# Peptides against a protein of PDB entry 6O8C, part 169

Target 1, 262 residues: chain A of PDB entry 6O8C
Amino acid sequence: VGLRYEKISLPKIHPRYDLDGDASMAKAVTGVVCYACRTASTLLLYQELMRKGVRWLVELVKDDYNETVHKKTEVVITLDFCIRNIEKTVKVYEKLMKVNLEAAELGEISDIHTKLLRLSSSQGTIESSLQDISSRLSPGGLLADTWAHQEGTHPRDRNVEKLQVLLNCITEIYYQFKKDKAERRLAYNEEQIHKFDKQKLYYHATKAMSHFSEECVRKYEAFKDKSEEWMRKMLHLRKQLLSLTNQCFDIEEEVSKYQDYT

## One batch from the design tools (peptide; made by RFdiffusion4, then SolubleMPNN)

Design b2_p24_8_s3 (from b2_p24_8, 12 letters changed)
Fold by OpenDDE base, seed 2:
Structure b2_p24_8_s3 (fold): chain B 262 residues (1-262), chain A 24 residues (1-24)
Amino acid sequence: as target 1 above (262 residues)
Amino acid sequence: SNEKEYEEFEKKMEEIEEEEEELE
């Protein structure tokens, strides 16, 4: 879920000298650029929080991975021990059968041995899955979090500060235009200054909007899209780990049924 | 013609800004 913001645009700037119109236009421009500054700040904050969340999630999933590996190792040890004991028992019964002892017990033990070997094979699949997960989480892997440091906007870019400087320039011109409006008429030199300031206002406004659109909004959207994709994959991976853990528990439970024969 | 005047102004301001950056 990303931040919602409204698409903003500059009002039309007419080249005609009009003290009332210019003051109104300048006010509107000030409002738009002010909104851009606040929005840029919010978008930056969101990205910084998301980066923290990404790092947290990576560590969480790594912990889950380690726990799963530990459980898998425990089950492998138990299973191998059980298999070895059953194999010893099979050998003893095979020797006894040569002396006309009951074959029925040997059949049952052999069936247990076969089942245990199947369980052991499933452990191989679990191991392969864990290796795949490890590779995906490793540096340079498909689920590496390097994108979080590359995509989007960063405090070091100083985008908010740059926009604020432009806003300050625009605001100063706006206040001057309010004064000019109050004077109702300007002397020739003051009129020329007003016209020049109007051009400056246009320049600052267009620069601000371009910067906001290209350096703030566009990069934010790219970051957002990448984060959503990555998060989906990470959550899926976590579910896979849980599935593997459950498989280990299932195997452990199955092995416990045969402990009476070992 | 009026939009062209603003575009020309913007271009001049950009040139000045580039020159200032080169002097720093």
Scores: peptide ipSAE 0.017, ipTM 0.488, DockQ to the pose 0.082
Fold by OpenDDE base, seed 1:
Structure b2_p24_8_s3 (fold): chain B 262 residues (1-262), chain A 24 residues (1-24)
Amino acid sequence: as target 1 above (262 residues)
Amino acid sequence: SNEKEYEEFEKKMEEIEEEEEELE
């Protein structure tokens, strides 16, 4: 899961003066850093898209939560109404029992009352579970999405732009090395400049690769790992909400069986 | 001549660093 990218490394830079080798090396370096720029851009885009997805999923799960709460509330109202009606019926039959009438029916109604009270207790458990879920989704909770803003790379980091600056410097040197190669032999002063430019190339290249690895790739991987973990937890939470909803439906169905007695 | 080139190198490195900072 996540974007796949190829691991890149700089070619070995030999200290020896070699116009052909230096041009070839410079070309390779340019290619590597160019790839780094493109990859950094792609990784950034991925993260931005994922952040949008995270925000979307948060809202979706919140909606699911609210729906579950609504269903629970509905069931509670229905159940309470049924309990009240059964209690009234029980009182009536108790009065009849005092005159030795309808004893068998009283037993049946009392049993129903007991069952309804058990169902009411189950609602308490559902409520507790919903409160736990609410806590997890709340700001600062275990499923808060603050990590999405903190982890990874952001456009404000300007990583692509920074790499591009280095790439420009490297490219300039590469083009000069192509010219130098074409000359086949350089004058002393030009040779010294070439050697110095090679040092500059090395500096820019290493800086680019370090920046790419540490500020782009590493942070991306951290973001990816965190996002995967968070997504898994969110999906699990959705399943929990569904389970709670189903429990509410089960209770409602059972209550409906006793409505004829109320 | 070489020393001048080294100085120019250092200056350019500073400029690059400044450019990077400006991009932040």
Scores: peptide ipSAE 0.017, ipTM 0.536, DockQ to the pose 0.029
Fold by OpenDDE base, seed 5:
Structure b2_p24_8_s3 (fold): chain B 262 residues (1-262), chain A 24 residues (1-24)
Amino acid sequence: as target 1 above (262 residues)
Amino acid sequence: SNEKEYEEFEKKMEEIEEEEEELE
């Protein structure tokens, strides 16, 4: 879930000299660019917080993975031990059967052996799944967090500061236009300066909006999209790890039923 | 490109500043 922002556009700038209209236009432009500055700042903060969250989640999932691997290893050791013990028992009972002793019990033990071998096979599948997860989490893997450092805007880009400089220039012109409006009529030279300031305002505003759109909003949206995709994949991976852990517990429980035969 | 647009704006701003200086 990303931040919602309003699409902003500059008001129409009429080339005609009009002190009242120019003051009103300049005020509107100031408002729009001010909103852009604040929005850019908010978008940057959001991204920085998300980057922290991403790093945190990566470490959490790595811990989950390690715990699952540990549990799997424990179960494998227990299962292998149980299999070896059952195999020894089977051999003993096979020898006894040759003398027609304890024949009824051999069938049960053999069935247990078969079940344990099936459980061992399932452990192989779990191992394969864990290896896949490990590869995905590894550097260069599909779930690597390198995108978080590459995508979006960063404090080092100084986008907010650049926009603020432009806003300051625009604001200065706005205040001058407010004064010009109060004069009602300007001398020829002052009128020419007003016209030039209007052109400056246009260029500052256009530059600000272009910078905001291309260097702030666009990059933020790319970051947002990547973060959402990555987050979904990470959550799915966590569910997979949980499933694998549960499978290990299930196997451990099954093995415990046969401990009396070991 | 955005960079090219900025360069164009800067050039135009310089022209405006020069014109203002001539009026003073």
Scores: peptide ipSAE 0.014, ipTM 0.503, DockQ to the pose 0.086
Fold by OpenDDE base, seed 4:
Structure b2_p24_8_s3 (fold): chain B 262 residues (1-262), chain A 24 residues (1-24)
Amino acid sequence: as target 1 above (262 residues)
Amino acid sequence: SNEKEYEEFEKKMEEIEEEEEELE
């Protein structure tokens, strides 16, 4: 998943003076840098959208977490209440057993008590898991989204604008080279200007390509890789939360079986 | 790297220019 782009390179620029060749070269360079500008813009947009998505997902998972915690709390209260009631009942039946009245029922209640205590112990593992999740989602946690602000390219970098400036310079030279080509022959002074402009073209082109590669593509790829990794972890965490929620429901259901004894 | 290539390009252009001047 991610935006696919074509690897671009500048055409070979020959130092030899050739009006036809130079015009063709300039056209090609213009095309390449134009593509770079468009691509940079697209890559930036993608990253911005992903950042929004990341923020959205973080909030969603936090909400899921809070709901799970709430459910867990409800179950704990219910379970504790049930345990207390069973313990009271056990005490009553123990007294009755001393007079040989309710031995069978005491055994059943005692077994229920044991089961409830086991369920209570399982709550500890759920709590530990929730704490782990909370720590991971915390601002300094392993699943913090700080990377989304650090990695990649940002509008404030003005990469597209910088490339556009270079493109404008290149385009201007290209149009001049088209005119030069149409003249078929240049006077000495115009020829010298042409040669000089060709050097400028090369300079602008190489600068554009360097900027595109190093400041746009490379950073985008780093962002993409990080985002994919983070996203996988977040989705896994969400599944863990769902599992914990289901465990809470299972415990609640189990406790409900013993409500007749409370 | 790009700067080096540019410098090399400039040097080549200068060489061509010098050759042209010698023909004058």
Scores: peptide ipSAE 0.018, ipTM 0.480, DockQ to the pose 0.852

Design b2_p24_8_s4 (from b2_p24_8, 15 letters changed)
Fold by OpenDDE base, seed 3:
Structure b2_p24_8_s4 (fold): chain B 262 residues (1-262), chain A 24 residues (1-24)
Amino acid sequence: as target 1 above (262 residues)
Amino acid sequence: KNEEELKKFEKEMEEIEKEEEKKR
């Protein structure tokens, strides 16, 4: 479940000199940019946590893969041993058949041999599937986690700190406008400074909002989308591994039925 | 690069703030 955030916009800034209006506007702008800073921080934290989760899941799936490979190897060894023993038995019975003995038993053993060879062929398919999975999980594979290091926002980008600098500038102007409001009337020079500060406030606010939208929100959404897609694929891969493991157990069970003939 | 960009940004903001203080 991704973090929900509200879409924010700057209030309208009127060009008219109004000490009461300008103080109120500056307060509103401060609030909006403050929200942007907090949101950017939260989005960053989410991504960092997700990156940790991705790394953890990769290791988990690698462990699942290794377990499946080990089980497959065990079954192959057992199956090959059974096949070799049955082949020896077949040779003995073929010699006896030359003397017209044990024809019915030879037929049964031959059928078992055929079944074991079919099971061996299925192991080849399992091996190919495991190789495909390994390839997908390998560095540069389709399920590599390199995207998690590239996509989104990172602490090294210092986006939160950049926004905080802008917020500080805006906040200072707001406090000055609050003082100006308290004076009720400004001298001509002070009025000109106030007008100039209002322009600066607008500049800082627009810069903050652009940075938030383009460098924080947009990159976060891209990261989120990729993470969701990747996660679905990884979960599917785990299910595939489980299926392969179950196939190995099924083969092992079938082989165990014929061990009495070996 | 990001640290340099932040430093540049902070410097720019500090210059703006100083210019405002000089006018007050």
Scores: peptide ipSAE 0.020, ipTM 0.564, DockQ to the pose 0.043
Fold by OpenDDE base, seed 2:
Structure b2_p24_8_s4 (fold): chain B 262 residues (1-262), chain A 24 residues (1-24)
Amino acid sequence: as target 1 above (262 residues)
Amino acid sequence: KNEEELKKFEKEMEEIEKEEEKKR
């Protein structure tokens, strides 16, 4: 579950010169942009932690893959050895049957041989599945983690710092508007400065909100969506590996039953 | 590139602030 954030909007900025209204508006704008800065920082941190988690999960699944391959190889060696021993036994019995020895024992050995060959065919399916998994985990594969480095926001983008600069400018204007409000009436020149500062406040606030929306939130949502999709696929892959491992153990157990007859 | 963009942004902001000080 991704981080929840509230949709923020700027208060309405009225063009009318009003010292009380302008101070109140500036306070509200400061609050909104401050929230944007904190949220952007949190969203960035989340993505960095997720990137670390993605790398960790890739390594974990690669380890699981290697363990499965190792187990499969062990079973193949054991199975091949059993098949070779049974084939030797069949040849001996075929020679003995020419001299009137019991047909019943040859039938049982032949049945065991058939069962072992079926197990060997299952190993081929396991091998094909492992190759598919390897291809998916390989660089450029469907489960490559390259998206984690490309999508979303990064510390190098300096989005939080950019927003902080805008917040500082907005905060300075707010403090000036608070002083202007306390004066109750401004001289003509001070009034013109106040009007100009109000336009600047609007400009900085709009820039901050656009930057937050387009460069922080939108990119975060794209990263989140891709991460969720990728994570589901990785978890499914891990389940497939576990299934293949269990199949190897099942084959090993069956082969062990026939080793007592060799 | 990103440090340059931040510096450009900061410089643009400083220019806006300096233009304000000149009017003040």
Scores: peptide ipSAE 0.021, ipTM 0.556, DockQ to the pose 0.043; fails the geometry check
Fold by OpenDDE base, seed 4:
Structure b2_p24_8_s4 (fold): chain B 262 residues (1-262), chain A 24 residues (1-24)
Amino acid sequence: as target 1 above (262 residues)
Amino acid sequence: KNEEELKKFEKEMEEIEKEEEKKR
């Protein structure tokens, strides 16, 4: 998962004065830096969209958590009520047994009581799991989304704008080199300007590529790696919540079978 | 690194210019 981009490199810049070669080189450099600008913009957009998705997913999981907690609470109340009713029934039957009434019914009710107590014990595990999930989702928890605001590139960094400035400088030189090529031969002063512009082109190009690599690509890759790791953990947590919800439903269903005896 | 490469490029350009001037 992530945007695929091509690894770009600058063409070889020959120090020899060659109007045809220099125009061709400048064209290639312009193309590479143009690609870097577009790629940087796309990578930025992707990260911004991912940040929105991360925030959305956090809220979704928090809602799922709250629903699970609510369901768990309802089940606990129902289970406790059922246990209390069964315990009352057991006491009544124990009193009746003292008066020579049927032991078989007491055995069945006692078995139900034992089963309900086992179900009640499982609620402690569910509660512990919910507390763990809550701690992970809490501010400063293991699933905090603070990384999404820290990692990667941001609009405030103005990386695309910086690259665009360099691209503009490079493009201007390229257009001049295209004109120089059309002249086939330059006067001495124009030749010196051309050579100087070639040095400027190299400077701008190397600066653009360095900025693209270090401030755009590297940071994007770091964001991507963090995003993938975080997403795996969030998906696992969501599966855990679903499992806990299902356990609550299973307990509720089992308790419902015994309500006819209370 | 980029500044070093630029300096190398500038030096190479200067050397080529000197060689071209010697051929004249």
Scores: peptide ipSAE 0.020, ipTM 0.536, DockQ to the pose 0.864
Fold by OpenDDE base, seed 5:
Structure b2_p24_8_s4 (fold): chain B 262 residues (1-262), chain A 24 residues (1-24)
Amino acid sequence: as target 1 above (262 residues)
Amino acid sequence: KNEEELKKFEKEMEEIEKEEEKKR
């Protein structure tokens, strides 16, 4: 679950002037920061896709909820109708029993009435569960998707673009150090420029790595963790809705057995 | 806010690059 990336670190930058070492170091730094740019882009893309997926899943679960509520309502209407009919039948048989007629049938009808009342009680539990689910899905509820807009990195942050600027500066210095290496020996002024460029390289590299770590990786990990937690809860909720739907079907099937008496 | 921050960052980098060009 989530994108796997390698933890990157800058190579050791030695303060000593060394044309061969500095060119090699600059190449390594360029590689690391290039990887950071690519990784930041990939992490951003992943988060944007996940946000789309989250929105889609929210709508799907809302639809599932509405279907379950509809089914529950249908069953309640059917059950209430059946109960009313059985109650009328019970009343008729009670009158007949006073005249010593059909006493054995009254017992059976009374048992059916008792069973229907138990089913009606179970519907109350289903209603309570649906209300709980509704509260969780509502704005400000425990399963609200507001975190998806707040957590992580966003295109508006321009983190990839910022890293790319730093990478360009680093790459330019690397190419200069490659040329310096080819010269084997620099004049005093060129040596001083090389030393200055090395300091700039260090500055840009450190800034890039700090930005990557703090503004890209850290925020991505927070988004990932929140996404995993939220997804688990949403999947559990979907299973709960399915269970409630199945309970409604079971009740409907049982009620259908008694419709012949109504 | 983010565009302003990016512009500031780019400007800072451009200034660093210009200082390098003046020394060369």
Scores: peptide ipSAE 0.021, ipTM 0.564, DockQ to the pose 0.043

## One batch from the design tools (peptide; made by RFdiffusion4, then SolubleMPNN)

Design b2_p25_1_s1 (from b2_p25_1, 12 letters changed)
Fold by OpenDDE base, seed 4:
Structure b2_p25_1_s1 (fold): chain B 262 residues (1-262), chain A 25 residues (1-25)
Amino acid sequence: as target 1 above (262 residues)
Amino acid sequence: MEEEEERKKIEEEEKKFEEELLKEL
């Protein structure tokens, strides 16, 4: 998962004055920095799309959570109603036993009551699990999406634009070196200018590559790793929610078996 | 689907810009 990009490096810059070599080197540098600009743009786009996907997934999981909470609440209401009815029935039978009714029916109803109380206790565990999930999804929780706004590169960083400025400076020098090559021989002053421009080219290229590596690639890799980790945790959380939902359905089914005794 | 289309559009724009830059070089 993630964009594949090639590791780029600057060509070797020879200090020797050579019009043909310098033009060829400048062309190669221009190509490398151009690739860095495009790659930085693509990496930025990927991160922006991933941030949209993260926000979408958060909302989806919140919906799943709300559905689970709703189902849990429904089951609690049904279970509490069933418990209250069984408790009333137990009281009636206890009164009737004073008038010679068979002890076997009271035993069965008492066992049902005990089972319902156990189911009610299990709802407390489900509630605790839902609260844990809610805490993890909440702001400052372990599954908060705040990292998506902090990690990686952002349009506001202007990394692509900064690289483009450096590329423009490099390209200008390349075009001059192409002209210098066409002249075949420069006068002393023009030769000195060429040598100075070669130093500027090196400076701009090094700055571009440093910026690309440190501010674009490194931050992208950190964002990518964080996103993959977060996504795995979110998928696991969705499975937990599904498990809790299924537990609520199982309890509802068990309670339905005892409704005829109420 | 929309994210994939947006990605393709940007890749196409980047490719056009690259082609324009290559034409000037």
Scores: peptide ipSAE 0.008, ipTM 0.467, DockQ to the pose 0.014
Fold by OpenDDE base, seed 5:
Structure b2_p25_1_s1 (fold): chain B 262 residues (1-262), chain A 25 residues (1-25)
Amino acid sequence: as target 1 above (262 residues)
Amino acid sequence: MEEEEERKKIEEEEKKFEEELLKEL
């Protein structure tokens, strides 16, 4: 589950000159943009932590894969050895049958041979599944982690710092509007400066909100969605590896039952 | 379509606000 954040919206800004209203508005805008800065920082941190988690999970799954491959290889060696021994035994019994020995033991050994060949065929399916998994984990595969480096926001983008600069500009205007409010009435030139500063505040605020929405939130959501999709696929792959490992153990157990006859 | 329409509405509202601010100057 990704981080929950509140949808941020600027307060309604009135074009009318009102020293009390403008100071209150500027305070509210400062609060909203400050929240945007903090949220952007939190979203960035989450993504960086998730990238670390992704790398960790990739290495874990690679280790699981290698373990499964080793186990499969062990089973193949054991199975091939057992098959070769049974085939030698079958050849001996076939020669003995030509000399009038009882057919009952040959039938049992032949059945064991048939079962071992079926197990060997199942190993081919395991091998193909492991190759598919390897292909998916390989560079450019469907489970490659390249998306984690491409999607979302990065510290190098300096989005938080850019928002902080805009917040500083807004905060300065807010402090000026607080002073203007205390004067109760401004001279004509000071009133014009106040009106211009209100336009600047609006410009900085809208720029901050656009940057937050487009460069922080949207990219975070894309990263989150991609992360969730990838995580589901990786968990499924781990389950598949576990299933393949269990199949190898099941084959070893079955082969062990026939080793007593060889 | 909806996001682009919403963006256009925001841009239109911003433009109207700027025009109103300019009238108060």
Scores: peptide ipSAE 0.017, ipTM 0.512, DockQ to the pose 0.072
Fold by OpenDDE base, seed 2:
Structure b2_p25_1_s1 (fold): chain B 262 residues (1-262), chain A 25 residues (1-25)
Amino acid sequence: as target 1 above (262 residues)
Amino acid sequence: MEEEEERKKIEEEEKKFEEELLKEL
């Protein structure tokens, strides 16, 4: 579950010159843009942590894969050895049957041989499954982590710093509007400066909100959605590896029962 | 009647200011 943030909007900016209204508006704008800066920082941090988590999970699953391959290889060697020994025994008994020895023991050994061959066939299915998993984890595979480096926001984008610059400009205007309010009436030149600063405030605020929405929020949401999808697939893959490992152990246990006959 | 005309005049001035502000963006 990704970070929740509140949807922010700018207050309505009245075009009319009003020292009290303008100071109140500027205060509200400062608050909104300040929230945007903090939220952008938090969203960035979340994504950086998720990228670390993705890398960690990839390495973990690769280790699980290698362990499964190792176990599979061990079982194949053991199974092949057991099959070869049973085949030698079958040949000996077939020769002995020509000399009137009991057919019952040959039947039992033949049944064991048939069971071992079935187990050997199941190893082919395990191998194909491991190859599929390997292909999915490979560079360019369906579970490649390249998206984590491409999607979302990055420290190099300097989104927080850009928003902070805009916040500083807005804050400066707010403090001036607070002073203007205290004067109750401005001279003509000061009134014109106030009107220009109000336009600048609007410009900076709009720019900050657009940047926040398009470059921070939207990209974060895209990253979040991709991360959730990828994570579900990786967890499923890990369960598949565990299942394959368990199948190898089951085969090893079954083979061990027949080693006493060889 | 006079108050309604003054309100309309204020609304028209507000609309002009919004249009000017949009031109500077």
Scores: peptide ipSAE 0.018, ipTM 0.468, DockQ to the pose 0.096
Fold by OpenDDE base, seed 1:
Structure b2_p25_1_s1 (fold): chain B 262 residues (1-262), chain A 25 residues (1-25)
Amino acid sequence: as target 1 above (262 residues)
Amino acid sequence: MEEEEERKKIEEEEKKFEEELLKEL
């Protein structure tokens, strides 16, 4: 679930010289850019927390994988041992059958042997599935977390600091426009300065908004989308691991039924 | 003459400010 933020836009800047309107506009611009700074900071924090979560989830899934591999290995050892014992028993009964003794018991043991061999064959499918999962989790695999380091915004980008600099410039002009408004009428030179500062304000504001949109919001959205997709895939992979673990338990249970015959 | 000189000064300060801001971004 990504952070929700309000879509912000700059107020319409009127080209006409109006001390009251210009002060009001400058106040609104200051508010918008201030919101952009705070939002950028929040979006950055979210991404940093998500990166930590991604790393944690990778380790968790690796642990799940290792547990599944361990269980599979245990079952393989047990199954192989059971097969070897049944094969020895089959050989003994085959020798006894040649001496005309016990044909019925040999049939039952042979059927058990056939079932165990089928279970052994299923282990190959589990192994292949585990190898696929391992490949996906490996560096450069489809579930690699490299995107988390590449996508989005980072503290090193200093986007919040850059926006704050622009906000400071805008705020300074806003405070001047409040003073100008209080004077009600400016001298010619002061009027020219006011008009110039209004142009500067517009420039800083547009630069702040473009930076916020392109370098903060857009990159955040790209990070969010990739994170959601990756997380869905990781959760699915965990379910696959659980399924493989359950298959190992099922095989172990079946093998246990035949241990009484060995 | 004075108005044109002030206008040029303003344009130069704008350009300088743009350059400084571009260096910080």
Scores: peptide ipSAE 0.019, ipTM 0.519, DockQ to the pose 0.080

